# Designs tried in a protein design run: peptides against a protein of PDB entry 4Y8H. Part 117

Target 1, 222 residues: chain A of PDB entry 4Y8H
Amino acid sequence: TTIVGVKFNNGVVIAADTRSTQGPIVADKNCAKLHRISPKIWCAGAGTAADTEAVTQLIGSNIELHSLYTSREPRVVSALQMLKQHLFKYQGHIGAYLIVAGVDPTGSHLFSIHAHGSTDVGYYLSLGSGSLAAMAVLESHWKQDLTKEEAIKLASDAIQAGIWNDLGSGSNVDVCVMEIGKDAEYLRNYLTPNVREEKQKSYKFPRGTTAVLKESIVNICD

## One batch from the design tools (peptide; made by RFdiffusion4, then SolubleMPNN)

Design b2_p29_2_s3 (from b2_p29_2, 13 letters changed)
Fold by OpenDDE base, seed 5:
Structure b2_p29_2_s3 (fold): chain B 222 residues (1-222), chain A 29 residues (1-29)
Amino acid sequence: as target 1 above (222 residues)
Amino acid sequence: SFEEFASLSDAEQYAAHVARAIAAGEVVL
């Protein structure tokens, strides 16, 4: 997995690759690793698929209930706190690594959380087996006051670095953009870099071409 | 132990979880 988050001038973008693996086998070429916690709070998950899904669903349900009870838009820090408390309770037995991002009445936020419940904050973050490849791109090209378009490009370039350099990453790039004052924009399969264009070279041999059935190379030793 | 696990770097912790999941035949992200 390669997952990233990037803050921009008016919001936050997260992105992920779409490969899942089961040992040496590609389990899914188009796995969705971006999950909605609430309408304006999304996460990207790395680690064990079952653990990341279960944790995201649990916190999403709790945030929805909390939002309904309080009649307030959920805060990213509330989701982060619930995730932290849950992961800490299980003392590292849950193999979930998350980038949590969103917009709320207090602004735009970007966090990471590790399986033991540690949390980080930053303007750009990467997690997963492809995180180093992604971070090399982020560190090289991140600047303050990114536009939405620049942030999407930077995030997608960082994911592609993971796809090309990490065996645990592959296939497509998914993106979710959370801009202040707007609905979240989920861009499923934003990039499909490995879609081999059907090599249009249909070598239709002209009518009358004889098929070679067998070639034998004989080394004539003198 | 949790203390031993928590003493590992973030990268080592991730690698340990992935290795465990692979050994168990689980789907990894």
Scores: peptide ipSAE 0.496, ipTM 0.883, DockQ to the pose 0.797; fails the geometry check
Fold by OpenDDE base, seed 2:
Formats: sequence, C-alpha cells, structure tokens
Structure b2_p29_2_s3 (fold): chain B 222 residues (1-222), chain A 29 residues (1-29)
Amino acid sequence: as target 1 above (222 residues)
Amino acid sequence: SFEEFASLSDAEQYAAHVARAIAAGEVVL
C-alpha cells in the first residue's frame, strides 16, 4: 500500500493505490483504500484489510451518531481521538495504519495514526509499504500554499512513486479532495496508469501471410 | 508485549503487522 495526504491552501487531499495482496498474490487490483468516516472526513488505510475496514466503519458509525446527537458537523480531531482510543485499547493487535483527513468548522486537518494509537500531524504524510517512495516525492515537491490542483498532482505523483517502486502497491490511484466550504470529491480511479489498452482487435492476417514474430538484423562484419 | 511493540519504530511496527498478516493468510493493503 501507498497512501498519502497533502494539505493545500483551502483543504486537504488524500490518495491511495488500489492493490491489495495476500502473501505473494495480488488479491485485488482495484481495492478501495479510501473510506468515508463522515461526509467531509475521509481516511486512507494501510495494514490488514479487515482491521482497517472494521475500525473505519466503527468510528464512522460512532461519528454519525455523535453528529446526530449534537446536531453538529463532526470534527476531524474527534474522529482521530476515537480511532486513537480504539487502537490503543487493542494495544497494537489491530493492524490499522490510517491517514485521517477532512474539513470541519475549525478548518482543514491532516493526521496519521498508527496501530498502537500514536498520531502525527503534518502538511504532507505517507504510510504503507510504499511510504518511502511516496515521501521522497512529497519531500521534493511539497511547498507552502499549494493549490487544489497542485496538491492533487503531488498526491497522485507520490502514489505513482509507490506503484512503480513498491511491490505492495499497484494499479490505480484513488483521490479524495476535501475543500473547505465544499462537498468531498471522491475520485475513484483518478489515474489508471496500468490499464492495458484494449488489445487492438486481432489483425486477421490475410490468408497466406505469416506473422513476423521477430526480426534480427545481423551485421556481417567483413 | 505492547511495550515491546511500542518500542519499535513506525516502520518496524508496520513490518511486523504485515508479516503477521501474511503468516495468517490475511489480505494486506
């Protein structure tokens, strides 16, 4: 997995690859690693697929209930705190590594959370087996005052670095943009760099033609 | 132990979880 988050001037972008693995096997080429906690709070997950899904669903449900009860838009820090407490309760037995991002009445936020409940804050973050490849791109190209478009590009470039350099990462790039004052924009398969062009229809070779499979030019040195 | 696990670097913790998941035949992201 390669997951990233990037803050921009008016919001936050998260992105992920779409490969899941089961040992040496690609389990899914188009796995969705971006999860909605609330309409404006999303996370990207790395680690054990079942754990990441379960914890994000649980916190999403709790946040929804809390939001309904309080009649308030949920805060990213509330989701983070719930995740932190849950993961800490299980003392590292839950293999969930998350980038949590969103917008709320207090602004835009980007956090990471590790399986034992530690949390980080930053303007750009990466997690997963491809995190180093992604971070190399982020460190090289991140700047203050990114536009939305620059942040999407940076995030997607960082994911692609994971796709190309990490065996645990692959296939497509998913993106979710959370801009202040707007609805979240979930861009499933924003990039599909490995989509094989549909095999151009088999050229029916005319009867009597032989396909040239290989041509070798041998220079005969005199 | 949790303390031992928590003493690992973030990268080592992740690697340990991935290794455990692989050993258990679980799907890893």
Scores: peptide ipSAE 0.500, ipTM 0.891, DockQ to the pose 0.839; fails the geometry check
Fold by OpenDDE base, seed 4:
Structure b2_p29_2_s3 (fold): chain B 222 residues (1-222), chain A 29 residues (1-29)
Amino acid sequence: as target 1 above (222 residues)
Amino acid sequence: SFEEFASLSDAEQYAAHVARAIAAGEVVL
């Protein structure tokens, strides 16, 4: 897995790859690793699939109940606290590593949570087996006051670095954008870099011919 | 133990969880 979060001037973006594995086998090429906790609070998960799904669903349910009880939009820090307390209670036995992000009446937020209940805050974060590849991109290109478009690009580039360099990451890029004053924008399969266009034409080549996949004409006269 | 696990770096903790999941035949993200 490669998951990232990036803050921008008016919100936060999270992104993930779509590979899941079971030992040496690709279990799913298009796994959804971005999960909605609430309408404006989303998370990206890495680690054990079952643990990640279970913990995000539990906190999502608790946040919904809390929102109904308080008649208020849920806060990202409330979700963070619930996750932290739950993971700490299980003393690292839950293999869930999460990037939690969202917008609420207090602004935009980006956090990470590790399996033992530690939390980090930052303007950009990466987790998963591809986190180092992603972080190299983030550290190289992150700046203050990113636009929405710059943040989406940066997050997507970071995920692609994981896809290309990490065996645990692959296939597509999913993105979720949470901008202040707007609904969350979930962009499933925002990039599909490995989807070869279906061969539009079955070219039967004679035995012994190599198919030319791409021709580039370089004008030598410039 | 939790103490042993907590003594690991964040990266090592993640790697340990992933390794356990792989050994157990679980789906890993």
Scores: peptide ipSAE 0.501, ipTM 0.886, DockQ to the pose 0.800; fails the geometry check
Fold by OpenDDE base, seed 3:
Structure b2_p29_2_s3 (fold): chain B 222 residues (1-222), chain A 29 residues (1-29)
Amino acid sequence: as target 1 above (222 residues)
Amino acid sequence: SFEEFASLSDAEQYAAHVARAIAAGEVVL
């Protein structure tokens, strides 16, 4: 997985790749790693798929109840606190790593949460196996006062770096834009760089060539 | 221990969870 968040002048962008894996096997080429906690609060998940989904659904439900009870738009820090408390309760047994972002009456926010309940704040963040590849792009091109369009481009370029360089990342780029005073804009498959062009070329392999049907890349740890 | 795990770097913690999930045959993001 490669997930990123980028703050811009009037909001925040999160983005993710769409590969899931099961050992050396690609489980899904187009999984959704961006989850809605509330209309204006979204997260990106890395780690165990079941854990990330269960945690985000639970917090989403609790935030909805909290919003109804308070008659107020939910705050990103409230979602962060609920996630932190839940993950800390399980003492790192839940394999969920999240970038949480959104807009609320206090402004735009971007946080990361690790499985044991630690949290970070930043203008740009990356998590997942492709995090280093993404961070190299973010550190190289991030500047203050990004526009929405510049932030979307930066986030998508960072995800593509993960897709190209990380075996755990792949396929498409999903984006969610949360701008102050607007509805969230979820851009499913914003980029599809690995759409195999329909093999227009029927490569008739010469007689005697065996088609490689499956390649498994095994990281041999030394 | 939880404290020992929490003392690891973020990258090491993530790698440990991924390794565990792979060993268990779970779907990883």
Scores: peptide ipSAE 0.502, ipTM 0.890, DockQ to the pose 0.810; fails the geometry check

Design b2_p29_2_s4 (from b2_p29_2, 14 letters changed)
Fold by OpenDDE base, seed 4:
Structure b2_p29_2_s4 (fold): chain B 222 residues (1-222), chain A 29 residues (1-29)
Amino acid sequence: as target 1 above (222 residues)
Amino acid sequence: SFAEFAALSDAEQLAAHTAAANAAGKVVL
């Protein structure tokens, strides 16, 4: 997995690759790693798929209930605190590594959470097996006062670095944009860099050309 | 132990979970 978050001038973007693995096997080429906690609070998950899904669903349900009871838009910090307390309670037995981002009445927020319940804050973050490849891009190209478009590009470039350099990452780029005063924009398969070009029509090779009988494009990024 | 796990770097923690998940035949993100 490669997951990233990037703050911009009026919000936050998160992005993820779409590969899941099971040992040496690609389990899914187009899995969704971006999860909605609330309408304006989303997370990206790395680690054990079942654990990441279960914890995000649980906190999403609790945040929804909390929002209904308080008659208030949920805060990213509330989701962060619930996640942190839950993960800490299980003392690292839940294999969930999360980037949590969103907008609320207090502004835009970007956090990371590790499986043992530690939390980080930043203007840009990366997690997963591809995190180093992503971070190299983020550190090289991040600047203050990013536009929405610049942040989407930066996040997407960072995910692509993971896709190309990390065996645990691959296929597509998913993006979620959370801008202040707007609805969240979930961009499923925002980039599909590994789409096989349409099989070039059967080139009738001239007589005497060694026929390439089998082109196995091993898409390492599929 | 939790203390031993918490003493690992973030990368080592993820690697440990990944290894455990793979050994258990679980899907990893």
Scores: peptide ipSAE 0.523, ipTM 0.905, DockQ to the pose 0.885; fails the geometry check
Fold by OpenDDE base, seed 2:
Structure b2_p29_2_s4 (fold): chain B 222 residues (1-222), chain A 29 residues (1-29)
Amino acid sequence: as target 1 above (222 residues)
Amino acid sequence: SFAEFAALSDAEQLAAHTAAANAAGKVVL
């Protein structure tokens, strides 16, 4: 997995690759790693697929209930705190590594959470097996006061670095843009760099062509 | 122990979870 988050002047973008694995096997080429916690709070997950999905759904449900109870838009820090407390309670037994981002009445936020319940804050973050490849791009090209378009490009370039350089990452780039005062924009398969070209060659053989199924060379030595 | 796990680097923690998940036949992201 390669997941990233990038803050921009008026919001935050998160992005992910779409490869999932099971040992040496690619389990899914087009896995969705971006999850909605609330309409304006999204996360990207790395680690055990079932654990990341389960924890994000649980916190999403609890955030919805909390929002209804308080009659307030949910805050990213509330989701962060719920995730942190849950992961810490399970003392690293839940294999979830998350980038949590969103917009709320207090502004735009970007956090990371590790499986043992530690949390980080940054203007740009990367997690997963491709995190170093992504971070090399982020460190090289990040600047203050990014536009929305520059942040989407930077995040997408960072994910592509993971796709090309990390065995655990691959296929497509998914993006979610959370801008202040707007609805979240989920861009499923924003980039599809590994689409197989259509077969341009016709494999029509003339009538009477027989396929060679097996060839064997036998040396007859006297 | 939890303390020993928490003392691992971020990369080592993820690698440990990945190895455990793979050994258990779980899907990894």
Scores: peptide ipSAE 0.522, ipTM 0.911, DockQ to the pose 0.846; fails the geometry check
Fold by OpenDDE base, seed 3:
Structure b2_p29_2_s4 (fold): chain B 222 residues (1-222), chain A 29 residues (1-29)
Amino acid sequence: as target 1 above (222 residues)
Amino acid sequence: SFAEFAALSDAEQLAAHTAAANAAGKVVL
């Protein structure tokens, strides 16, 4: 997995690759790693797929109940605290690594959370097996006062670095944009860089063509 | 122990969870 978050002048962008694995096998080529906690709070997940899904759904449900009870838009820090307390309670047995981002009445926020319940804050973050490849792009191209478009590009370039260089990452780029004063914009398959081109050659064999099952090259030495 | 796990780097923690998930036949992101 490669997941990233990037703050921009008026919001935050998160992005993810779309590969899931099961040992050496690609389990899904186009899985969704971006999860909605609330309308304006999204997360990207790495680690055990079931654990990331279960924890994000649980916190999403509890944030919805909290929002209804308080009659207030949920805060990103509230989601972060709930995630932190839950993960810490399970003492690292839940294999969930998350970038949590969103907009709320206090502004735009970007956090990471690790399986043992530690949390970080930054203007740009990366997690997953592709995090180093992504971070190399982020460190090289991040600047202050990014536009929305520059942040989407930077996030997508960082995910592509994971796709190209990390075995655990692959296929497509998903993006979610959370801008202050707007609805969240979920861009599923924002980039599809691995679309197989139409085969220039038709490999339709005529009826009656037998497959060669084995070829052996024998050097006949005289 | 939890203290030993928490003392690992973020990369080592993720690697440990990934290895455990793979050994259990779970899907990894």
Scores: peptide ipSAE 0.525, ipTM 0.910, DockQ to the pose 0.841; fails the geometry check
Fold by OpenDDE base, seed 5:
Parts: structure tokens; C-alpha cells; sequence
Structure b2_p29_2_s4 (fold): chain B 222 residues (1-222), chain A 29 residues (1-29)
């Protein structure tokens, strides 16, 4: 997995690759790694697929209940705290590594959470097996006051670095944009860089290109 | 132990979970 988050001038973008694996096998070429916690709070997950899905759904349900009870839009820090407490309670037995991002009445936020319940804050973050490849792109090209378009490009370029350099990452780029004062924009398969080009060369010669000069059937009995 | 796991680097923690998931036949992201 390669997952990233990038803050921009008016919000936050998260992005992910779409490969899942099971040992040496590609389990899914188009796995969705971006999950909605609430309408304006999304996360990207790395680690064990079942653990990331289960924890994000649990916190999403709890955030919805909390939002209904308080009659308030949920805050990213509330989701972060619930995730942190849950992961810490299970003492690293839940294999979930998350980038959590969103917009709320307090602004735009970007956090990471590790399986043992540690949390980081930043303007740009990467997690997963492709995180180093992604971070090399982020560190090279991140600047203050990114536009929405620059942030989407930077996040997508960072995911592509993971796709090209990490065996655990691959296929497509998914993006979610959370801009202040707007609905979240989920861009499923924003990039599909591994679409097989039409085979320009057929290596199948038409039947009859080479004349059969002789046919012999030999029974090889051991 | 939890303390030993928490003392690992972030990369080592993820690698440990990935190895455990693979050994258990779980899907990894």
C-alpha cells in the first residue's frame, strides 16, 4: 500500500493506490483504500484489510451517533481520538495504519495513526510499504499555499511513486478532496496508469505463415 | 509485548503486521 495526505490552501486531499495482496498473489487490482468516516472526514488505510475496514466502520458509526446526539458536524480530532483510544486498547493487535483527514467547523486537518495508537500531524504524510517512495516526492515538491489542483497532482505523483517502486502497491490512484465549504469529492480511479495499451504487436503469426514441411508423431514411452 | 512492539520503528511495525497477516492468509493493503 501507498497512502498519502496533503494539505492545501483551502482543504486537504488524500490519495491511495488500489492493490491488495495475499502473500505473493494480487488479491484485488482495484481495492478501495479510501473510507468515509463522515461526509467530510475520510481516511486511507494500510495494513491488514479486514482490520482497517472494521476499525474505520466502527469509528464511522460512533461519529455518526455522536453527530446526531450533539446536532453538530463531526470534528476530525474526535475521529482521531476514538481511533487512537481503540487502537491503544488493543495494544497493537489491530493491524491498521491510517491517514485521517477532513474539514470541520474548525478548519482542515490531516493526521496519521499507527497500529499501537500513536498519532502524527503534518502538512503532508505518507504511510504503507510504499511510504518512502511517496515521501521522496512529497518532500521534493511540497510547498506552502498549494492550490487544490497542485495538491491533487502532488498526491497523485506520490502515489505513482509507490506504484512504480513498491511491490505492495499498484494499479490505480484513488483521490478524495475535502475542501472547506464544499462537499467531499471522491475521485475513484482518478488515474489508471496501468491500463494495458492495446498490443501494437501481435506475436501470433497467422496460420500458414510457415509451411509445415513434415509432421511426425513420436510416442515417447518412458 | 506491547512495549517491545511500540519500541519498533513505524516501518518495522508495519512489516511485522504484514508478515503476520501473510502467514495467516489474510489480505494485506
Amino acid sequence: as target 1 above (222 residues)
Amino acid sequence: SFAEFAALSDAEQLAAHTAAANAAGKVVL
Scores: peptide ipSAE 0.507, ipTM 0.900, DockQ to the pose 0.853; fails the geometry check

Design b2_p29_3_s1 (from b2_p29_3, 12 letters changed)
Fold by OpenDDE base, seed 3:
Structure b2_p29_3_s1 (fold): chain B 222 residues (1-222), chain A 29 residues (1-29)
Amino acid sequence: as target 1 above (222 residues)
Amino acid sequence: GPVPTTDATVTEERRRLLEQARLEALLES
């Protein structure tokens, strides 16, 4: 799996590959890893497909109820907090690693959540077995004040790097664009490249970054 | 499992943003 998020001047974009695996076997070539929590809050999931789907649906339902109760548009940080609390409760038994992004009345947001409930924030993020390949692209080309188009390109390039260099990633690129003042734009199979996989490359990160190469298995997607 | 990667050069900013997020979450509730 390769999932990424990239902030741009007026919003945030997330993207994902579409390969799912069971051990050494490709289970699905066109798995959907982008999930809607609310109309303007989406996440990308890595890890166990069933877990990522279940947790995002649960939080999505709760966010909807909360929004109705408060008569307010849901906030990304609310979704983040709910996800964090849920994952923390299970102490890693839920194999969900998420990039959560969206727009709300406070602006655009981009976060990550790990299976044990730890969270991070950034202008660009990557998770999954293809994370290193994706991050190499992101770190090389990210800049402040990206346009929407530049951010989509950057995100898609990062996903493609994962597809080409990570055995756990493959097939297509899905994208979701969340721009302030607009409806979210879900672009299923934004790219459908004819992928020739290359050997995984070693990537150098800034000093202080620990590179851990872990193979992730993405279970069959629903 | 999937491997998280963060930009170490933005660590302080990340902490600030996380704190802001916590505050905003409290205001939303």
Scores: peptide ipSAE 0.056, ipTM 0.435, DockQ to the pose 0.067; fails the geometry check
Fold by OpenDDE base, seed 4:
Structure b2_p29_3_s1 (fold): chain B 222 residues (1-222), chain A 29 residues (1-29)
Amino acid sequence: as target 1 above (222 residues)
Amino acid sequence: GPVPTTDATVTEERRRLLEQARLEALLES
């Protein structure tokens, strides 16, 4: 998995690859790793798929109830605190690693949460097995005052770096754009690169490395 | 079928490295 978040001048972008794995098996080529907590608060998940889905659904439900109760738009920090508290309670037994992003009346926000409940804040973040590859791209190209388009490109490039360099990442790029004053824009399969051909052509191994690539695809929905 | 999974190990490692780098930068300033 490769997931990233990038802040831009008027909002935040998150992106993810779409590969799901079960050991040596590619379980899903088009797994959705971007999850809606609220209309303007989204997260990207890595780790155990069931855990990421469960925790985001739980917090999403609670945030919705809270929003209804307060008659206010939900805050990203509220979602963050709820996620943090929940994950901390379970001390890593919930295998959820999340990038949480969104816009609210206080502005745009980007956070990460680890399975044990630790949190980070930044202008750009990456998580997952492809995180190192993604971060290399982010660190080299991130700048202040990115436009929306620049941020989308940067995030997408970072995800693609993961796709090309990480066996746990692959297939498509999903994007969600959260801009202040606008509705969230969920771009499912924003990019659909021919990953297999590109990966074989673009991946460089250090000298002396033997590359072995074995993949099996199983439809688990059947 | 079994629940699909992803690997987060590299993520944690990267976090630690970045944190260490930040600390070092602060100490050098």
Scores: peptide ipSAE 0.057, ipTM 0.436, DockQ to the pose 0.080
Fold by OpenDDE base, seed 5:
Structure b2_p29_3_s1 (fold): chain B 222 residues (1-222), chain A 29 residues (1-29)
Amino acid sequence: as target 1 above (222 residues)
Amino acid sequence: GPVPTTDATVTEERRRLLEQARLEALLES
């Protein structure tokens, strides 16, 4: 998995690859890793697919209820706090690693959350097995006052770096743009490069990485 | 730090954990 977030002059962009694995095989070549928490707050998830989906849906429901109760637009920091508290309770047993981003009345925001509940903040972030490849691109090309288009390109380039260099990443690039004063733009399959990765016979994967030894798609029961 | 892939495998234990988390969240609401 490669997931990234990039702040730009008037908002924030998140992006993700679309490979999911089941042990040594590719389970889905077009897995959706971008999740809507609220209309203007989205996250990108890495880890156990069921965990990322479940936790984001749960917090999304809570945020919706909170928004209805207060009659106010939800804040990204509220979603962050709820996610943090929830994940902390389970001390990493819920395998969700998230980049959380959005816009609210206080501005644009970009955070990351690890499975044990720790959080980070930055102008650009990457997570997943392809995070190092993505970060190399981000560190090289991020600058202050990016335009929307520049940020989308940068995020997409970072994801593609993961796709090309990480066996745990692959296929397509999904993007979600959250610009202040506008509706969120969810760009499913923004890029479909159909990239072929170089096969590596020996590779030491970081913690949490699933090795892909065979390029085959299977049906998922859970 | 951890750099996970997206694993579609769900064990019975994990399913139970997810359900427990859901129920606990409902209780806290």
Scores: peptide ipSAE 0.155, ipTM 0.765, DockQ to the pose 0.777; fails the geometry check
Fold by OpenDDE base, seed 1:
Structure b2_p29_3_s1 (fold): chain B 222 residues (1-222), chain A 29 residues (1-29)
Amino acid sequence: as target 1 above (222 residues)
Amino acid sequence: GPVPTTDATVTEERRRLLEQARLEALLES
């Protein structure tokens, strides 16, 4: 997986590849890794697909309720706190690694969360097995005062670097743009590079790949 | 640390934890 977030002058963009795996096997070429927490708060997820989806849905529901009770638009930091507390409570048993981003009345925000609940903040972030490849692109080309278009390009270039250099990443690029004063723009399959059908559906991942216990397959990425 | 990728595998334990979390959230709301 390669997931990234990039802040720009008037908002934030997140992007992800679309490969899912079952251990060393490619399970899906078009898995959706961008999840909506609220209309203007989205996250990109790595880890167990079911965990990332379930936790973001759960927090999304809680955020909706919170918004109703407070009569306020949801805040990214509220979502972050809820996610952090939830993941910490389960001590990494929920395998969700997230880049959380959005816009709210306080501005644009970009955070990351690890499965055990640790968080980071930055103007650009990457997570997943392809994160190093993505980060190389981000560090090389990120600058202050990016336009929306420049940020989308940078994010997509970073994802493509992961796709090209990481066996755990592949296929398409999904993008979600959250600009202040606008509706979120979810660009499913923003890029669909013509990837030759890989002859091998099984890969040997490098040491350090997140271990996932195998019990059953839930096809949630189709 | 572990380098995460997206795995479609779900364990019974994870399913239980997720369900428990959902139930707890519902009870707290």
Scores: peptide ipSAE 0.086, ipTM 0.728, DockQ to the pose 0.680

